Peptides against a protein of PDB entry 6D0Y. Designs and how they scored, part 42

Target 1, 225 residues: chain A of PDB entry 6D0Y
Amino acid sequence: ETEDHLESLICKVGEKSACSLESNLEGLAGVLEADLPNYKSKILRLLCTVARLLPEKLTIYTTLVGLLNARNYNFGGEFVEAMIRQLKESLKANNYNEAVYLVRFLSDLVNCHVIAAPSMVAMFENFVSVTQEEDVPQVRRDWYVYAFLSSLPWVGKELYEKKDAEMDRIFANTESYLKRRQKTHVPMLQVWTADKPHPQEEYLDCLWAQIQKLKKDRWQERHIL

## One batch from the design tools (peptide; made by RFdiffusion4, then SolubleMPNN)

Design b2_p13_4_s3 (from b2_p13_4, 6 letters changed)
Fold by OpenDDE base, seed 4:
Structure b2_p13_4_s3 (fold): chain B 225 residues (1-225), chain A 13 residues (1-13)
Amino acid sequence: as target 1 above (225 residues)
Amino acid sequence: DKETQEALEEAAK
């Protein structure tokens, strides 16, 4: 396959076809594996690019990487390293939207058996440890908590199946932080109905409540978070 | 693997 053709195949995977999505992904993984000797760097760059630019295809590309990892473990590792490097760059550039998405992507790679559960737990432990940092803005602490919580829909089930005790510790630390953090009050977001006003719930508290509900439901997603 | 774990941990710093 030529580089241009590979780009087309990678970008178009998941689109409507006569075959199942899984069959198409397996086929593409086979094609990519065969071309790694000649186009490894290009394939790696392409996968990193589409993973970042096409968030609507998150599960498609994590699955594809999972299939590739099963065929070529070293390539899978290099891909993860590239994504982690991109995460670091996003954080340095204060691109928080990209950064949180990358955390979600990495989280779903656990489900695809690309990243081990203990490794992801360790990452989240480090995220939550930021809440213990002194002399830093609260927005930094809040973001890492947000990144952790907002990624759990993609990996919470797997992590609690394999590392429940460690996850409970992380949750306890998170809860403790949420109770002691300063909350921003926005009176303009209060809803007035007759003589009964009520404020809108703070975004991290709201997310925490949603994740607690998800956990209670054994990580079976019933609603869009 | 250990390398992946270390990379993930370092990403959070």
Scores: peptide ipSAE 0.095, ipTM 0.835, DockQ to the pose 0.018
Fold by OpenDDE base, seed 3:
Structure b2_p13_4_s3 (fold): chain B 225 residues (1-225), chain A 13 residues (1-13)
Amino acid sequence: as target 1 above (225 residues)
Amino acid sequence: DKETQEALEEAAK
């Protein structure tokens, strides 16, 4: 395949096709593998770009990378390194929306056997440890808790299957932090019941409750969070 | 691998 054609194939995967998504991904993985000797750098850049710019195709591209990693472990490693570099750059640039998405993307790579469960647990341990930092804004602590909790729908099942004791410790630390942090409410955002109106639940408390419910349901989603 | 693990551990720093 030519370089221009590779770009088209990578960008359009998952769109309307007469073939199944799984067959298309397997076919594309084969094409990309064959072209790695000549176009590795270009393919790596393309995959990193579409992974970041097309969040609606998150699971498509994590699956594709999983297939490529199975064929070429070195390429899989280089891709993960590139995504981690991008995460660090996003944090340095205060691009927190991109950063949290990248954490979610990396989380789903665990399901695709690209990232080992212990490595992801270690990253989340580092995130939650930020809650113990002194003389830092609460918004920093809150963000890392948010990044952790908001990624669990994509990886919580796998991590609890492999590292339940470590995950329980992280959850305990998270719960402790949420109980002691300063909470803010928006008076204009209220839930109205038949009896009395009440303030809307604080956003991290709400997310925590949702994750606790998901955990109780053994990570089987009843609705998209 | 080990290199990937180390990179992930440093992501929050």
Scores: peptide ipSAE 0.079, ipTM 0.825, DockQ to the pose 0.019
Fold by OpenDDE base, seed 5:
Structure b2_p13_4_s3 (fold): chain B 225 residues (1-225), chain A 13 residues (1-13)
Amino acid sequence: as target 1 above (225 residues)
Amino acid sequence: DKETQEALEEAAK
């Protein structure tokens, strides 16, 4: 019954309340911390599940994990490890939609002080390094670039504030790859769409342009990308 | 922790 109660609390956090979201999250973090000695595994599993299944509550659960991490550093680490393991499993299973979302989730954990900025930079360096792999399908190279670029709205500001030189190198490598890669998606889609007066850009080129604009605007979003 | 950091750095492998 207590276990079911925890599930209810975790699933319902962020819903309409008389208190502020921040207050509710702080309260829930306290409750979960107190129950960790008896229900750590269950709480960990629940948090991993809702993080994956409720993308509309991404910032709610990253914040909650941030609060828990501040209270119990070991638990925060275990959660991150579980999410990274899930990312690896998703990639192995070719579940790329799940994988890209997990990268975004991990990215926002940097803002919540759960993941260090240098560690996230290192992850993105590894992602972009895939573009240098020989004798692999371009779709693999493209996906890792997509995962990197599509996550920057959640973490680009923090990473450039702390690791600007390293980020510039990653950007340079990304730009270089985008210039030399084969662009086949636009020609295929052009069969079904009118390109005049504004020709449709290839999806990675379009995303790159959006991220460049976001960077120019100092990572302050004016609209939802 | 160190293990978490290492896992992040090798996530693409």
Scores: peptide ipSAE 0.075, ipTM 0.820, DockQ to the pose 0.019; fails the geometry check
Fold by OpenDDE base, seed 2:
Structure b2_p13_4_s3 (fold): chain B 225 residues (1-225), chain A 13 residues (1-13)
Amino acid sequence: as target 1 above (225 residues)
Amino acid sequence: DKETQEALEEAAK
């Protein structure tokens, strides 16, 4: 494939096709692999770009990268490094929405066998360790906890299957932090019933509760149509 | 994979 056509292929993968998504991804992985000798940097940049700009295709691109990684391990590593670099850049730029998305993306790469579970656990350990930093704003601590918790729907199952003890420690530390952190209640219009008041729950506490439930449910999400 | 681990750990800094 020509360089110009690669962009189109990468951007359009996962769209309506007569073939299965799996087949299309496998095919694209083959095409990209064949072009790596000539267009590695371009392909790398393209994948990083679409991964960031098309969050609705997160699992598509993580899967694609997984397939590529299986074919070319070095490329997979370079891709991860590029994404980590982007994460760092996002953090430096205070682009927290992008940063959290990138953490989620990296998390899903664990499922695709691109990132080892222990590596991700170590990353989350470092994230949660921020809660122990003394001379930093709480917002920083909160963000790292949020980044951790909000990524667990994508990787919690895998991490607990392989690193349950370590994950339990991270959870314990997270819980301890959540209990001791200062909570801000934002006044809002709420519907109150005499028998069942509906107080506003702090967003991290809410997320924590959701994750605890997810964990209890063996990381299986039930979708309501 | 050690390199990846180190990179991931560094991302938290």
Scores: peptide ipSAE 0.089, ipTM 0.833, DockQ to the pose 0.018

Design b2_p13_4_s4 (from b2_p13_4, 7 letters changed)
Fold by OpenDDE base, seed 3:
Structure b2_p13_4_s4 (fold): chain B 225 residues (1-225), chain A 13 residues (1-13)
Amino acid sequence: as target 1 above (225 residues)
Amino acid sequence: DEETLKSLEEAAK
């Protein structure tokens, strides 16, 4: 395949097709593998770009990378490294929305067997440890807690299956921080019952409650967070 | 933060 055609294939995967998504992804993985000797750098750049710019296709591209990683472990490693570099660049540029999305993307890569569960647990331990830093703005502490909690819908099930004790420790530390932090109210959308409207909660408290409910439901979503 | 990101890089993959 030519470079132009590869770009088209990568960008359009998951769109309307007569074939199943799984078949299309397997086929594309085969095409990309065959072209790695000649176009590795281009393919790597393309995948990083669509992963960042097409968030609606998150699970499509994590699955594709999972398939490629199974075929070429070195490429999978290079992709993860590239995404970590992008996360670092996003934080340096104060692009916090992209940063939190990238954490979510990396989280879903655990489900695709690209990132090991212990590695993701270690990442989240590092995030929550920021809450213990002295002489730093609360907004910094809050962001890392937000990044952790908002990623759990994509990886919480896998992490509790593999590292339940470590996850419980992270949850305990998170809960402790949320109880002692300064709270402010921000307008937000909340999940509520029609029978009894709930008072507006602080955004991290609200997210925490949603994650606790998700955990109690054994990570089976009843609504989109 | 650079320190957190460094640790993240080391833990990744």
Scores: peptide ipSAE 0.037, ipTM 0.744, DockQ to the pose 0.018
Fold by OpenDDE base, seed 5:
Parts: sequence; structure tokens; C-alpha cells
Structure b2_p13_4_s4 (fold): chain B 225 residues (1-225), chain A 13 residues (1-13)
Amino acid sequence: as target 1 above (225 residues)
Amino acid sequence: DEETLKSLEEAAK
């Protein structure tokens, strides 16, 4: 029954309340911390589940994990390990939609002081380095670039503030790849889409343009990408 | 992939 109660609390956090979201999250973090000695495994599993299944609450759960990490450092580490393991499993299963979302979730954990900025930069360096792999399908190269670019709205500001030189290098490598890659998606889709007056861009080129604009705006979003 | 994620794990708080 107590276990069911925890599930309810975790699933319902961020819903309409008389208190501020920050206050509710702080309260829940305290409750969960107190129950970790008896229900650590269950709490960990629940948090992993809601993180994956409720993408609309991404920032709520990253913040919650950040608060828990501040209270219990070991638990925060275990959570990150669990999410990374899930990312590996998703990639092995060719579940690329799940995988890209997990990269985004991990990216926001940087803002919550759960993952260090240099570590995220290193991950993105490794992602973009896939573009240099020989004798691999372009779809593989494209996916890692997509995973990188699509995560920047959540972490680009923090990474450029702390690792601007490294980020510039990653951007340069990304731009270089985008210029030399084969663009086949637009021609095929153009069969069904009117291109005038504004021609449709290839999906990675479009995303790149959006991210460049976001960067120019100092990572302050004016609209939902 | 595993190397990248391992590095992340090592730096996780």
C-alpha cells in the first residue's frame, strides 16, 4: 500500500496544486528520500518509467531527480546509470525514437546538476565523430547528428557557457558533415509537397538552421521548435 | 556507444 502511494505521488507530481511546483517537488524529494532505505529499488524503477513514458513532464522529473541527487548523491548516480543503460538497450533494439528522447532527458539533467557539462560535451563529441566513420550507412551518421542537434534546446546554453571552444569544434564538424552528406529525403517528399514559394528543406538542414538561429538568440527560445 | 556512455557515467553526480 505504501508502495502504491509512492507510485501515485510520483505520477501525479506537477499536476494542479495550491502550492508552487518548486515547493511540491521539494516536498516530494523529501518524502522519497525518507523512503529510500525501504523502497530504493521501487522508487528508482518508478522514476525511470515516468521519465520515459511521460515526456510532457520531462523538466518536472529532471528537476525532481536533481533534488534527489542533492539529497542522496548515490541515488542520483544510480538513476543516471539506469537511464544510460536504457539508452544502450534502445539503441540495440533499434528504437531510435526512445533513444533520442533519452539523450534529450540526459541533456536536461545537466541543467539540474546531475550530469556535468564536460561529460555531456564528451558524449556529443562522440556522437558527431560517428560522421567520420567509414563504410557505415548514412542513416547511422544522420541519427547521431539528429540526436545531438535535437538535444541542444535543453542544454546548449549551459554547454556554451562552460565549453564554448569545444562546442564550436563540434558545430564546425557538424556543419562540414551536413555540407557533404547526400540529401535524398527532400527530393522524395517533393513528389507530395508544393515547394513554392518556400522550398522544403531536408530535415537535418532544417534542424540545423533552427539551432543556428537559437544559438544566435543566445539560446533563448522564442517559439517551440 | 558504450565508450561514450561510460564516460558519462563516470562524471555523473
Scores: peptide ipSAE 0.038, ipTM 0.759, DockQ to the pose 0.020
Fold by OpenDDE base, seed 2:
Structure b2_p13_4_s4 (fold): chain B 225 residues (1-225), chain A 13 residues (1-13)
Amino acid sequence: as target 1 above (225 residues)
Amino acid sequence: DEETLKSLEEAAK
């Protein structure tokens, strides 16, 4: 495949096709593998770009990278390094939305066998360890907790299956932090007449509750149509 | 941040 055509293939993967998505991804992985000797850097850049810019295709691209990693382990490693570098850049640029998405993307790469579960656990340990930093704004601590918790829907099952003890420790530390952190209670103008007023729950507490439920449900999400 | 970011990189390897 020509370099120009690779972009099209990568960008359009997962779209309507007569073939299954799995088949298309496998095919594309084969094409990309064949072109790595000549276009490794280009392919790497393209994958990083679409991974970042097309969040709706997160699982498609993580799967694709997983397939590529299986074919070329070195490339998989380089991709992860590139994504981590991008994460660092996002954090430096205070692009927290991109950063959290990248953490989520990396999390899903664990499911695709691109990132080892222990490595992801270590990453989350590092995130939660930020809560123990003394001379930093709470917003920093909160963000890392958020990044951790918000990524668990994508990787919690895998991590608990392989590193349950370590994950429990991280959860304990997270819970402890959430209990002691400063909470901002936003007064809510209640439009609904209820016998018992329910104040707006703090967003991290809410997320924590959701994750606890997800954990209880063995990390199986029920989708409401 | 730099130290944390460095740790992230190391953890992901």
Scores: peptide ipSAE 0.037, ipTM 0.740, DockQ to the pose 0.017; fails the geometry check
Fold by OpenDDE base, seed 4:
Structure b2_p13_4_s4 (fold): chain B 225 residues (1-225), chain A 13 residues (1-13)
Amino acid sequence: as target 1 above (225 residues)
Amino acid sequence: DEETLKSLEEAAK
């Protein structure tokens, strides 16, 4: 396959087809594996790019990487390394939207057997440990908690199946932080009734409540968070 | 990649 053709195949995967998505992904994984000897660096770059720029296809590309990892473990490792490097760069550049998405992407790679559950737990432990930092802006502490919580829809089930005790500790630490952190109040977001004003719930508290509900539902997602 | 993940964890902390 030519580089241009590979780009087209990678970008278009998941689009309407006569075959199932799983079949298409398996086929593409086979094609990419066969071309790795000649186009490894290009394929790696392409996958990293689409993973970052097409968040609507998150599960498609994590699945594809999972299939590739099963075929070529070394390539899977290189991909993870590239994504982690990108996450570091995003954090350094204060690109928090990209960073949080990358955490979600990495989280879903656990489901695809690309990243081990214990490794992801360790990452989240380090994220939540930021809440213990002194003399730092609360926005920093809040962001890492947000990154953790907002990624759980993609990996919470897997992590609790394999590391429930460790996850419970992380949750306890998170809850403790959320109780003691300063809340931001925006009066204009309050719902005013004749006799009963109601403030809008703070975003992290809201997310926490959603995740608690998800956990209670055994990580079976019923609604889009 | 466990080693890379650990390096990220340290950088993120």
Scores: peptide ipSAE 0.039, ipTM 0.764, DockQ to the pose 0.017

Design b2_p13_5_s1 (from b2_p13_5, 7 letters changed)
Fold by OpenDDE base, seed 2:
Formats: sequence, C-alpha cells, structure tokens
Structure b2_p13_5_s1 (fold): chain B 225 residues (1-225), chain A 13 residues (1-13)
Amino acid sequence: as target 1 above (225 residues)
Amino acid sequence: MEKAIEELSKLAE
C-alpha cells in the first residue's frame, strides 16, 4: 500500500462497511503488518496520531494495536513506547486533558493484551503514590488520582481479576487520600434548589463513589439503551 | 516492551 492509502485505511477503519468491524480490523492489521518493512515509522506515527486525535475510535484503535501486537510484538512495544513518550510530553506541557485520555487509552490496551496487567497496576501504584508527595500542589495529587479512577471503567475488571490484592491496596490508599485531602467546591448545574434528590459532591468524591459502585457491580457498566 | 514497561511504572516521577 502507498503511504497515502495507508493513512486513508487507518483513518477510516470502523466506518460504515459491508463487513464486520472485526473482519475489517483483522484485514487492516494484515495490511499494516505486511507494510511494516517499508512504512514502519509512518504507520507508527499514524497510529499514534489517530489514537490521540480520534477519541471516538479509542476501542477501535486499541483493538487494532492489539491485533498488530499479536502479529508483531516488537512493533507493539514501539507503539506503547511512543504513547508513553507522548503521555510524558503531555504532562510536561501541562496538557492534562490529553494526558488523562492517553492513560485511558493505555488502560484499554491491557484488555487488548498489549500491556500486561501487572505493568498497569505498577503504573497506577506510582500514580497513587503521588498522593504521598510533600511540598507539591494538591492539584498534582488530585490529577493522578483522577487519572487512575477515571481509567478504571476500561481496565478495572482485568486488573482486579489478576492483581486483586495490589488493587485493594491502591484503593485503600486512594480512599485514605480522598478523606484527608482539602475539598474543593466545584460549580455545578443546579436543577433543584431546595429539594435535591441527590446531594452535590466534589468531583473526585463523586467519581470515587461511581467507581466503588462499578466495582460492586463487578465492573459491568449498565447501559440504559 | 520491557523498556516501555519500565517507563510506564515511572511515569509519575
């Protein structure tokens, strides 16, 4: 495939097709694998780009990377390294929205058998350990907790299945931090004034409650429609 | 991959 054609294929994967998404991804993985000898760098850059810029296709691209990793483990490793570098750069640039998304992306790569569960646990242990740092802004501590908690919908099940003891420790440390941290009142849209059906909560406390419920539900999200 | 894993574990440092 030509370079331009590869770009088109990568960007358009998951769009309307007569074939199943899985079949399309398998086919694309095969095409990309075959072209790695000639276009490895380009393919790597393209995948990193679409992974970052097309969040609506997160699971599509994590799956694609999973398929590629199965075909070429070294390339999978290079992709992960590239994404980690991007995450580091995002953090250095204080682009926390991109950073949290990248953490989520990396988290879903665990489900796609690209990143090992123990490695992700180690990362989250490191994230939560930031809460123990002294002489740092609370916003730093809060962000790493947020990055951890907000990623669990994508990887919590897998991590608890394989590293329940370690995850429990991380949860305990997280809970401890949330209890002792300075609370911040966040403006919220008030639908009800006097008789609110639900109390307003600080965003991390709210997220924590949601994650605890998700954990109780065995990490199965309930969809209404 | 091993290098990436090490970098991942030290990301917050």
Scores: peptide ipSAE 0.190, ipTM 0.868, DockQ to the pose 0.019
Fold by OpenDDE base, seed 4:
Structure b2_p13_5_s1 (fold): chain B 225 residues (1-225), chain A 13 residues (1-13)
Amino acid sequence: as target 1 above (225 residues)
Amino acid sequence: MEKAIEELSKLAE
C-alpha cells in the first residue's frame, strides 16, 4: 500500500460499506500490520492524527488500535506512548478540551484491551490525588476531577468489574472534594416563574449526579426524554 | 508498553 492509500483507508474506515464494520476493521488491521515494516512511522502518525481530530469516530479507532495491538503488541505500546505524549503536551499548553478528549480516548482503549484496567485505575487515582494538593488553583483540581468523571461513561463498567474496591475509594475521595470545593454561581438566563422553578446546578455537581446515576444503572446508558 | 503505563499513572504529577 502507498502512503496516500493508507491515509485514505484510515480516514474512511467506518463509512458506509457492504461489509460489517468489524470485518472492515479486521481487514484494515491486517493491511496496516503488513505495511508496518515499511510505513510504521507514517501509520503511527496517521492514527494519532485521526484519533485527535475525529472524535466522532473514537470507538472505531480505539477498536482498530485494539486489533493492531493484538497483532503487534510493540506497535500498540508505541501508539499509547505517542498519545500520552500528546496528552502531556496538551496539558502544558493549557489545551484542556483536547486533553480531556485524549483521556477519554485512552479510557476506551481499556475496553479494547490495549491498556490494562489497573493502569487506568492508577491514572485516575493520580488524577483525583490532585484534589489533595495544596497551594494550587482550584481550576487544576476541578479539571482532573472533570477528566476522571467525564471518562467514566467509556470505561466505568470495565474498571468496576476489575477493580471495584479501588474505584470505590476514588469515588469517595471525589465526593469528599466536591462537598468542600468552592462553587461558582452563574446567574439564571431564563425568566423565573413561580410555577416552574429552574434551579441552576454547578457543572461538576451536575456531572457527579449523572455519573452516580450511571453507576446505579450498572453503567448502562438510558435515553432520557 | 511498560514505559507507557508508568507515564500514564504519573500524568498529574
Scores: peptide ipSAE 0.193, ipTM 0.869, DockQ to the pose 0.019
Fold by OpenDDE base, seed 5:
Structure b2_p13_5_s1 (fold): chain B 225 residues (1-225), chain A 13 residues (1-13)
Amino acid sequence: as target 1 above (225 residues)
Amino acid sequence: MEKAIEELSKLAE
């Protein structure tokens, strides 16, 4: 494949086809593997780009990376490293919307057998440990809790199946933090809302309630969160 | 991959 053709193939994967998505992804993985000797850098850049710019295809590209990782473990590692680097850059640039999406993307890579469950648990333990930091803005603590909770729809089931005790500990720490944190968003938003007698709930409390319900339902989603 | 795993666990530092 030519470089331009590879771009087209990667960008258009998951679109309407006569074959199943799984078959198309397997085929594309084979094509990309064969072209790695000549176009590794280009393929890596393309995958990183579409992973970031096409969030509607998150599961398509995580699956593709999973297939590539199975074929070429080194390439899978390079991709994960690139995505982690991008996440760090996003955090440094205060691009928190991109950062939280990247955490979600990495979370789904656990389901695709690219990232090990224990590694993801360790990351989330580290995230929630930020709530214990002293002399830091609450917005920092809140963001890491948000990043953790908002990623659980993609990886919570897998993590609880393999690391239930550790996850329970993380949940306990999260709950403890949510009970003691200052809730400033609700009062400000209430000025613009008229949902009486059901005022708008604080965004982290709301998310926590949703995740608790998801956990209760054994991580089977009934609607999009 | 090992390097990535280590970086992942220490991301919030």
Scores: peptide ipSAE 0.192, ipTM 0.869, DockQ to the pose 0.019
Fold by OpenDDE base, seed 3:
Structure b2_p13_5_s1 (fold): chain B 225 residues (1-225), chain A 13 residues (1-13)
Amino acid sequence: as target 1 above (225 residues)
Amino acid sequence: MEKAIEELSKLAE
């Protein structure tokens, strides 16, 4: 495949096709593997770009990376390294929307057998440990809790299947923090009126309630969070 | 991969 054709194939995967998505992804993984000797750097850059810029195709590209990782473990490692570097850069640049998305992307890579469950648990333990830091802004503590909770729809099931005791500890620490933190954040897009049947709820409390319900439902999603 | 995983665990540091 030519370099331009590779870009087209990577960008258009998951679009309407006569073949199944799984078949298309397997085929593309084979094409990309064959071209790694000549276009590894280009393919790596393309995958990182579409992973970041096309969030609607998150599960498509995590699956593709999973297939590539199975074919070429070293390439899978290079991709994960690149995504972690991007996450660090996003945090340094205060691009928190991109950062939280990248955490979610990395979380879904656990389902695709690219990142081991214990490693993801260790990351989330580190995130929640920020709530215990002294002399730091609450916004820092809140963000890491948000990043953790907002990623669980993508990886909570797998993590509880593999590391239930550790996850319960993380949940307990999270709950403890949410009970004692200052509650001043209000969702910008929510309108609260006297006619609302439910009282106004703080955004992290709301997310926590949603995640608790998801956990109670054994991580079977009934609605999009 | 092992190096990347180690970096992942230390993102909040």
Scores: peptide ipSAE 0.194, ipTM 0.870, DockQ to the pose 0.019

